# Designs tried in a protein design run: peptides against a protein of PDB entry 9IZ0. Part 264

Target 1, 345 residues: chain A of PDB entry 9IZ0
Amino acid sequence: ITCLGSNGHTYKQLVKGGNDDLRQDAVMEQVFEQVNGFLRSYRKTSQRNLSMRTYKVIPLALKTGVIEWVQDTIPLGEYLDSAHKVYHPKEWSLSTCRKLIAEKQMEDLETRLKVYDLVCRHYRPVFRHFFLESYADPVQWFTTQTNYARSTAVASVLGHVLGLGDRHGQNILIDKTSGEVIHIDLGIAFEQGKKLPVPECVPFRLTRDVVDGMGITGVEGVFRRCMEFTLETLRREEDSLLSVLEVLRYDPLFSWLISPLRRMKKQKMQLENFNQPESGNITTDASRDPKIQRNNVSGESEAERAILKVRQKLSSTLSVEASVGELIRIAQDPSYLALMFCGWS

## One batch from the design tools (peptide; made by RFdiffusion4, then SolubleMPNN)

Design b2_p24_8_s4 (from b2_p24_8, 13 letters changed)
Fold by OpenDDE base, seed 1:
Structure b2_p24_8_s4 (fold): chain B 345 residues (1-345), chain A 24 residues (1-24)
Amino acid sequence: as target 1 above (345 residues)
Amino acid sequence: DVAERLEKLKKELEKELEELIEKL
């Protein structure tokens, strides 16, 4: 829908209906706004304009709401699939790569690493071309690629700390105006991505294309420094961040656990991306909503475990540099990326 | 290569920008 704001501006809005719990997205966006407050208050992050890019989520009911449509964006995965066909027309299709990884999903790590390496050799990075194509002015190119590296750094730290899952290329938007990343579909948080049928093994998405977008410095430029400053800010504001999360502990609408329905939906989407789009309207008759007796006791225990895990990730046992160095290492490790649904791009 | 030259210039500008930010 298009809404006219009280300010006279027209806003495109996505009305989302169905089984999607927009309350989880709205809550995570509220956490990001609080974190953006911390980033604005700390000199090292404020001087760099570090922020998590947010969008407005207005939950209207448990499964319906209005999402602010982020104008002038493209999903990272949509750009990469298009650009890869242009720059590497002789390389494998994304569907071929996905198929080969899936065919080996139940195999040992050594076999999965061999297939991952093979896929990587036949699907090379292209994301640097986004900046070169989109910005003819050198100042705009520099600014937007810097904004990309900065925003990716903030999102990577926050994604790790909050345990954001399902960070595939369709859930990461690129703002074509600023070069900033916008994370969407925030309903897999607090390490619930590890409970997916394909467990998430990386702290955040730092695939070869995500790095290629950073330019010649890769992770060792603006990205690493901005991760360090972001983590330093979050460690400084640990008690403030934990206090925000404690408020969510008492939100009866917030789910600290991935719903079985959402898990099944994500599983089905992961499996259907391997079969051709047969337009089979399998209306899974969702008529048996198992009364998830939210045993309140189980929800409170999972919230407590989630908050304890956030505290552990903010631990000052290692330096900021050592912690960021280890996160970057793990996020780029082929032994983890080979286990992912799409770790090559 | 023009692209490689632009990327080198970017690396220098990133360094200068950080050095300027550290002085503020």
Scores: peptide ipSAE 0.283, ipTM 0.845, DockQ to the pose 0.013; fails the geometry check
Fold by OpenDDE base, seed 3:
Structure b2_p24_8_s4 (fold): chain B 345 residues (1-345), chain A 24 residues (1-24)
Amino acid sequence: as target 1 above (345 residues)
Amino acid sequence: DVAERLEKLKKELEKELEELIEKL
């Protein structure tokens, strides 16, 4: 819809209805707005304009709401599929890569690593070309690629701390004006992604294409430094952040458990993307999965466990540099990337 | 390659920018 604002400007908005639970997304955007407050208050993060890009979510009912239309964006996965066909037309298709990974999903780690390496050799990174194609001016190219590395660093720290897991290429938008990343569909937080049929094993997405977009400095440039400053800020504001999360513990609109509908939607999306025929034994009836019935874990017990994990991730036991170094290592580890739905790009 | 030269210049500019930010 298009709305006329009281200021005489027109705003485009997306109305979502039906099966989309927007309450989780709205709550996570509120957490990001609070974190953006902390990033603005700290000198090292404010001087770099570090922020999590947010979008407005207004839940109107249980399954209906209004979302801000993010203009001038493209999904990362859409750009990468298009660019890969242009720059590497002799390499494998994304569907071929997905099929090979899926065919080996039940095999041992050694076999999965061999298939991951084989896929990586036939599907090379291309995301650096986004910046080279989109920005003819060298200053705009430098600025946008710097903004990309900065925004990816903030999103990576927050993704780890809040347990957003691997954000697949359809849930990451690239802003074509700024080069910044925008994370959408925030319905999985606090490590709930580890409960999916294909579990999220990495702290955040740091695939070869995500790194290629940072340019020649890769993770050792602006990205690492901005992760360090972001984590330093969150450690200083630990009590403030935990207080925000404690308010959510008592919010009747917030669910500390993945909704059966979101679980089914993600499970279906995982199966469709692996080109697995509907094996008639995946009961789409969430009421019949005996694993769903056995976790009578109260939402309160999951909330307490989630807050405890956030506190553990903010621990000062390791230096900021050591903690960031370990996160970057794990996020790039082939042993985790080979287990993912799409770890090669 | 022009792209490789631009990437080298970027690396120096990233360093100079951080050094300037630290002085502010």
Scores: peptide ipSAE 0.327, ipTM 0.869, DockQ to the pose 0.013; fails the geometry check
Fold by OpenDDE base, seed 5:
Structure b2_p24_8_s4 (fold): chain B 345 residues (1-345), chain A 24 residues (1-24)
Amino acid sequence: as target 1 above (345 residues)
Amino acid sequence: DVAERLEKLKKELEKELEELIEKL
């Protein structure tokens, strides 16, 4: 839908009609706005313009809402699939890589690591080309790649702390004007990604292409330092952040658990990548909306566990540098990435 | 060659930028 604003500007808006709980997105965007307040209040983060990029979410109903169409964006996964075909036309297709990883999903870690390494050798990083192609001016190239590393650092720390899941390349947008990352589809939070059919084992997405976009410095440049300053800010503002999350504990509309429907949708999307033409028209007639009696009691106990995990992730037991170093190590560890649905790109 | 030189220059500029930010 295109809406004319009172300011005379036309805004494109995405109307999502479907099983995506836009209230979950709207709540997480409110948490990000509070965190952006903390990042603006702290000198080390403010001087670097550190922020989580937000977008407007207006929930209209249980399964319908208006999302601000983030103009001038591209999904990371869309860019990468296109760029791999251009820069590496002799390498394997994304579908071939997905198939090989999925065929070994039930095998041991050693077998999965061998297949992951094989896929990595036949699907090389290309995301550095986004910045080289998009920005002919060296100052714009430098600025946008710096903004990418900074925004990725903020999103990585905040995504870890809040336990954001479903961080695949279609749920990460790149702003083509600023180089900043925009995380969308926030309906998997507080480590509920571990309950997916393929469990998420990394704290945030730091795949080879995500690192390739940072250029020659990789994770050891602007990215690491901005993660450290972001985590330092979140530790300083722990009580303020926990107070924001406690408001959500009492929100009857917020879901601390992944919905069975969303889990099934993700399972189908993972299975449809197996080109088996099994002719089973399971038209699961969506007319049976099971009145999922949200057992409020299970929600409160899960909210409490989620808040306790956030507190644990903000613990000062390790230095900021040690904590960030361990997060970066785990997020890049082949033993975790080989277990992911798409850990190679 | 040109790309490697640009990336080296970027690393130098990232360092200078951080040194400037710490002086502000």
Scores: peptide ipSAE 0.220, ipTM 0.812, DockQ to the pose 0.013
Fold by OpenDDE base, seed 4:
Structure b2_p24_8_s4 (fold): chain B 345 residues (1-345), chain A 24 residues (1-24)
Amino acid sequence: as target 1 above (345 residues)
Amino acid sequence: DVAERLEKLKKELEKELEELIEKL
């Protein structure tokens, strides 16, 4: 839809309906707005203009709402698919890579590592070309690639701490004006990504193309330093962040658990993306809206576990540098990436 | 060639930028 603002400007808005719980997105955007307050109040993060990019979400009902249309963006996965065809026209297609990984999904780690390495050799990183193509001026190129590394660092720390899932290339937008990342579809949080048909094993998305977009410094430049300052800010503001999450514990519209319907929808989308034949036991009996009796007792215990897990991730047992170093190591580890739906790009 | 030179320059500028920010 297109709306006229009180300022006389016309805004595009996306109406989502059906099975997407936009209340989850709206709640996570509210948490990001609070965290952006902490990042602005802390010297080391404010001096670098560190923020999580946000968008406006207005829930209209439990399964419907309006999302702000983020102008001048492209999905990371859309850019990467187009760029690989241009820069590496003799390499494998994304569909070929997905198929080979899917065919080995039930195999041992050694077999999955072998197929992951094979895919990596036939699908090379290209995301550095986004900055070289989009910004002819060297100052704009440097500025936008720096903004990308900074925004990716903030999103990586927040994504880990809040346990954001489903961080595939279609749920990460690139702002073509600033080079910043915008995370969308935030309804898989608090480690519920581990309950997906392909469990998420990495703390955040730090694939080869995500790193290639950082340029020659990779993770050892602006990215690592900005992760450290972001984590230092969140550790300092632990009580403030936990207080925000406690308010959400009492929101009757918020779900700390992935819904069975959302899990089934993501399962179907994963199977379609793998070109796997529909296993005939997906009973398309969409007509039985299972009255998910939200046992209030189960929701409260899950909220408590989620908040405890956030507190554990903010623990000062390790230095900021050691904690960030371990997160970066795990996020790039082939033994985890080989287990992912799309760990190669 | 041009891209590799820009990437080398970037590495130096990233370091100088962080050193300048730490002095603020």
Scores: peptide ipSAE 0.331, ipTM 0.874, DockQ to the pose 0.014

## One batch from the design tools (peptide; made by RFdiffusion4, then SolubleMPNN)

Design b2_p25_1_s1 (from b2_p25_1, 16 letters changed)
Fold by OpenDDE base, seed 1:
Structure b2_p25_1_s1 (fold): chain B 345 residues (1-345), chain A 25 residues (1-25)
Amino acid sequence: as target 1 above (345 residues)
Amino acid sequence: SKREEVLKLLEEREKRIEATREARK
């Protein structure tokens, strides 16, 4: 829809309906706005204009709301799929890569590493071309690539600290003007991604294409330093961040747990992305595994565990450099990426 | 299940990381 503002400007808005809880997105965007306040107050982050790109979410009801339409954006996954077809037309299709990873999903780690390596050899990084194609001026090229590395660093630290899940290429937008990343569909937070049918094993998305967009220095340039400054700011503002999260503990409408419906929807979408239309009746007899003990862990006990995990991630036990170094290593470890739904790009 | 095995491997690795952090204090 297009809305006319009181200022005479027209705003494009997306009306989202269905089973997606836009209240979770709205709450996470409010947390990001508070964190952006901390990043603006701290000299090392403010001098670099470090921020999490936000979008306005107005929940109209439990399952419906209005999302700001971010103009001049493209989903990372859409760009990558198109660019791979152009730059590497002799390599494997994304569907072939997905199928091979799926066929080995129930195999051992060694077999999954072998198929991941095979897929990586037949599906090479291309995200560098986004910056080379879009920005003919060397100053614009350097500025946009720098903005990408900065915004990815902030999003990586925040995504780890808040346990943000479901960070696939369709949930990460690229701003075509600035090169900044915009994270969408924020309803899997506080490590609830570990409860998905394919458990999330990385702290944030740092796949080969995400690194390729950073240019020749990869993670060792602007990205690492901006992760360090962001984590230093969050450690300094730990009590302020925890106070914001404690307000959410008392929100009866905030779900600290992934809904069974959202988990089943993600399971179905994962399975449908693997199935070519062979007409096999997937009898969704998912009803009968009774041994998911509904540990009626009160929503309060899950909130307390989530806040405790945020505190643990902000611990000053390791230096900022050591902590960031560990996170970067884990996020790029083939032993984790081979376990992911799409760890190769 | 293979999922429980992966989750257990992740928990064991988190425990090893935590023990390495405690041993560096």
Scores: peptide ipSAE 0.025, ipTM 0.511, DockQ to the pose 0.025
Fold by OpenDDE base, seed 2:
Structure b2_p25_1_s1 (fold): chain B 345 residues (1-345), chain A 25 residues (1-25)
Amino acid sequence: as target 1 above (345 residues)
Amino acid sequence: SKREEVLKLLEEREKRIEATREARK
C-alpha cells in the first residue's frame, strides 16, 4: 500500500498477512532502536555512525501487520544466487549444493566436513562483485564496502548477544544505496535457533560470501574493529540493555520461546528445500495441534534464562579483542559451518 | 484508526522501556 504522510510525502508499506506474528519483529526493532541510542552515545561508535539498520513494524493483529517498505534493497541470498550464475557459470547450482549437504545431514562430522569442502570448491564466493558492479566511482565503492563491513559488524555482535536465529540469506537485505545490511524476520531470538531441526551452531552469519563482501582485508579490517567497538559499547550499557529486556519479560505479547507454528513452518521449509516439489496436494489439515506437553517451564523461567545468557555474553572476563577474536573464529569454523543449513555462502 | 492505536501502543512501549532504563540508573 502507499500512504500519504502528514508531511506530504508518500510512503510505500508492505501489508503482511496470514502466517507471521509481527509483534516479535516490532519488539526486536524497539530493542535495536535502544541499542542505536547506546551506539550514538559513545565516541568510538558514534564517530563511525555505527547502527543496526531498523525498519518500522506495525502489528495490526496476531497474523497481520504493516511493515515499512525498505526501498532499494535486495536479499543477500537473491544477489548471491544471481551473481554465482554470472561470474561462475560452470560451478554447481545452489540447488545442487543444497542437495549434497542435505543428503549428508544425518552423517558424522567427518563426512559432513568432506561434503562441505566439496561444495565450497564448486561454489566460490562472489559477494565482492556487488560493490564492484554497483559503484563505478572509487569513493562510492570504498564508502559502501566500508558501510557494509560496519553494519555487518554491528549486526554480528548484536545478533550474538541477543541470540538472533534464522540468519539465512533471505533474512538479510543489502541496501543498494548505502551497502548496509538490514536484518528482517526477527522472530527467532535468545538462542531459540538451537531448537530448529537444523540447530544453529554459529554466533552469527560469517560465511565465505559475507567475508568476500568486506574486500581484501576480510574480517581483519573495518569489520573486526567495528565488532570490538560495538561489544565495548554493549558491555558499558549492560544494565541499560538488561533493563530493556526486563520490560520484555512482563510483555504478554513477547515470546521468549519459538512458537510451535514457527518451528513447524521452518521444519517444513527445511524439508521442502530437501525434497523436490512433488506436486502432491497434501492438504495438511492443520487442525491436529499435537499436545506437545508444554512442560510448564514458566515463561518467566525462560525469560530469566535468556537474560542470564545475555549477561554472560556481555561478561568482561575476556578482553573485547579476545572475545571478538573467538566469535570471529567460531563463526568461520568449518566444523560448525558444515553443520549449518547453508554454511558455504 | 487501528494503525494509530497500534502506533500509540508502540510509543507507550518505547516510553515504558525508557522509563525502566532511567529508573535503574
Scores: peptide ipSAE 0.000, ipTM 0.276, DockQ to the pose 0.016
Fold by OpenDDE base, seed 3:
Structure b2_p25_1_s1 (fold): chain B 345 residues (1-345), chain A 25 residues (1-25)
Amino acid sequence: as target 1 above (345 residues)
Amino acid sequence: SKREEVLKLLEEREKRIEATREARK
């Protein structure tokens, strides 16, 4: 729909009807607006205009809401699939890569590392070309690539600290005007991604294509420094951030548990990503997982554990540089990337 | 199960991160 604002401007909006609970997405966007307040108040982050890109989410009912139409964006995964066909037409298709990873999903780590390396050799990074194609002016090219590295750094720190999961190429939009990343579908927060049939292994998405978009310096340039300044800001504002999360503990509209419907939808998407037919056995085993059934843990006990885990991630026991260095190392570790549905791109 | 293997790897990672924190105190 298109709405006329009180300022006389027209705004495009997406009305979602059906079975998607947007309340969790709306709450996470509010948390990001508060974090953006902290990033604006701190000199090191404010001087770099560091922010998490947000979009407006208005839940209207239990299963309906309005989402801001994010103009001039493309899903990262859509760009990468199209660009790979153009720049590497002799390499393997995305479907071939997914099939080979899926065929080895039940094998040991050594076998999965071998197939991951094989896929990586036959599917090379292309995301650098987004910036080279989209921005003919060298100043715009450098500015947008810098904005990409900055926004990815902020999203990576927040993704780790808040335990944002499900950060695949369809849940990351690229703004074609600024080069910034926009994270959508925030239905998995506070490490609830570890409760999926295939648990999330990385603190944030830092695949070869995500790094390729950072240019010649990769992670050692703007990205690392902006992660450090973001984490330094969040450690400084720990009590303020925890106070925001404590309000959510008592919010009856916020679910600290993944809804059964979202769990089934994400499970189906995981199976589809591997081109595996729904075998009735996988649906029964995921429903019978005793660790899923033992989650008769009160929503309050899950909220308390989630807040404690955020506090532990903000601990000043390690330097900011050491903490960021370890996060970057783990996010790029082939032993974790080989376990993902699409860890090669 | 494959899920338990991945959860164990995540727990071992968290322990390594925590041990690295304690060794730098």
Scores: peptide ipSAE 0.000, ipTM 0.344, DockQ to the pose 0.025
Fold by OpenDDE base, seed 4:
Structure b2_p25_1_s1 (fold): chain B 345 residues (1-345), chain A 25 residues (1-25)
Amino acid sequence: as target 1 above (345 residues)
Amino acid sequence: SKREEVLKLLEEREKRIEATREARK
């Protein structure tokens, strides 16, 4: 839809209808706006204009809302698939890579590392070309690449702290004007990505293409430094952040757990992307196995565990530099990326 | 299950990170 703003400007809006609970996205965007307040208040982050890029979400009902249509954006995964065909036309297709990873999805870690390494050799990074293609002016190129590294650093720290899941290339938009990353589909938070059929093993997305977009310095430039400043800010504002999350503990509209419907939808999408024929008999009739103790861990006890994990991630036991160093190491570790649905790009 | 194996690897990782945090205190 197109909405006329009170300022006389027309804004394109996406009306999203269907089984997606946009309230979780709206709540996470509100948390990001609060975090952006902390980033603006702290000198080290404010001087760098560090922010989590947000988009407006207006939930209208349980399954319906209006989302801001972010103009001049492209999904990271869409750009990477297109660019890979242009720059590496002799390498494997994304479909071939997905198939090979899927075929070994039941094998041991050693076998999965071997197939991951094989895929990596036949699907090389291309994301640096986004900046080279989009910005002919060296100042714009440098500024936009810097904005990308900064926004990715903020999103990586915040995504780790809040346990944001489902960070695949279609849920990360690139703003073609600023180079900033925009994270969408925020319905998997507080480490609920570990409950997916393919559990999430990394704290945030730091794949080879995500690093390739940072330019020649990779993670050791603007990215690491901005992660450090962001984590330092979040540690300083720990009580403020936890207070924001405690409000959500008592929000009857907020779900600390992945909905069974969303889990099933993501499971189906993972299976479809693996071209595994539905062997029709995985009717996981979720009705009949009584030994799934639904630990009726009250939504309250899940909220409490989530808040405790956030506090633990903000712990000052390690220096900011040591904590960021470990996060970067883990996010790039082949032993975890080989376990992911798409850890190679 | 392979999912349980991955979850166990993640728990062992969290424990290693915590033990590294405690040993650096």
Scores: peptide ipSAE 0.024, ipTM 0.536, DockQ to the pose 0.026; fails the geometry check

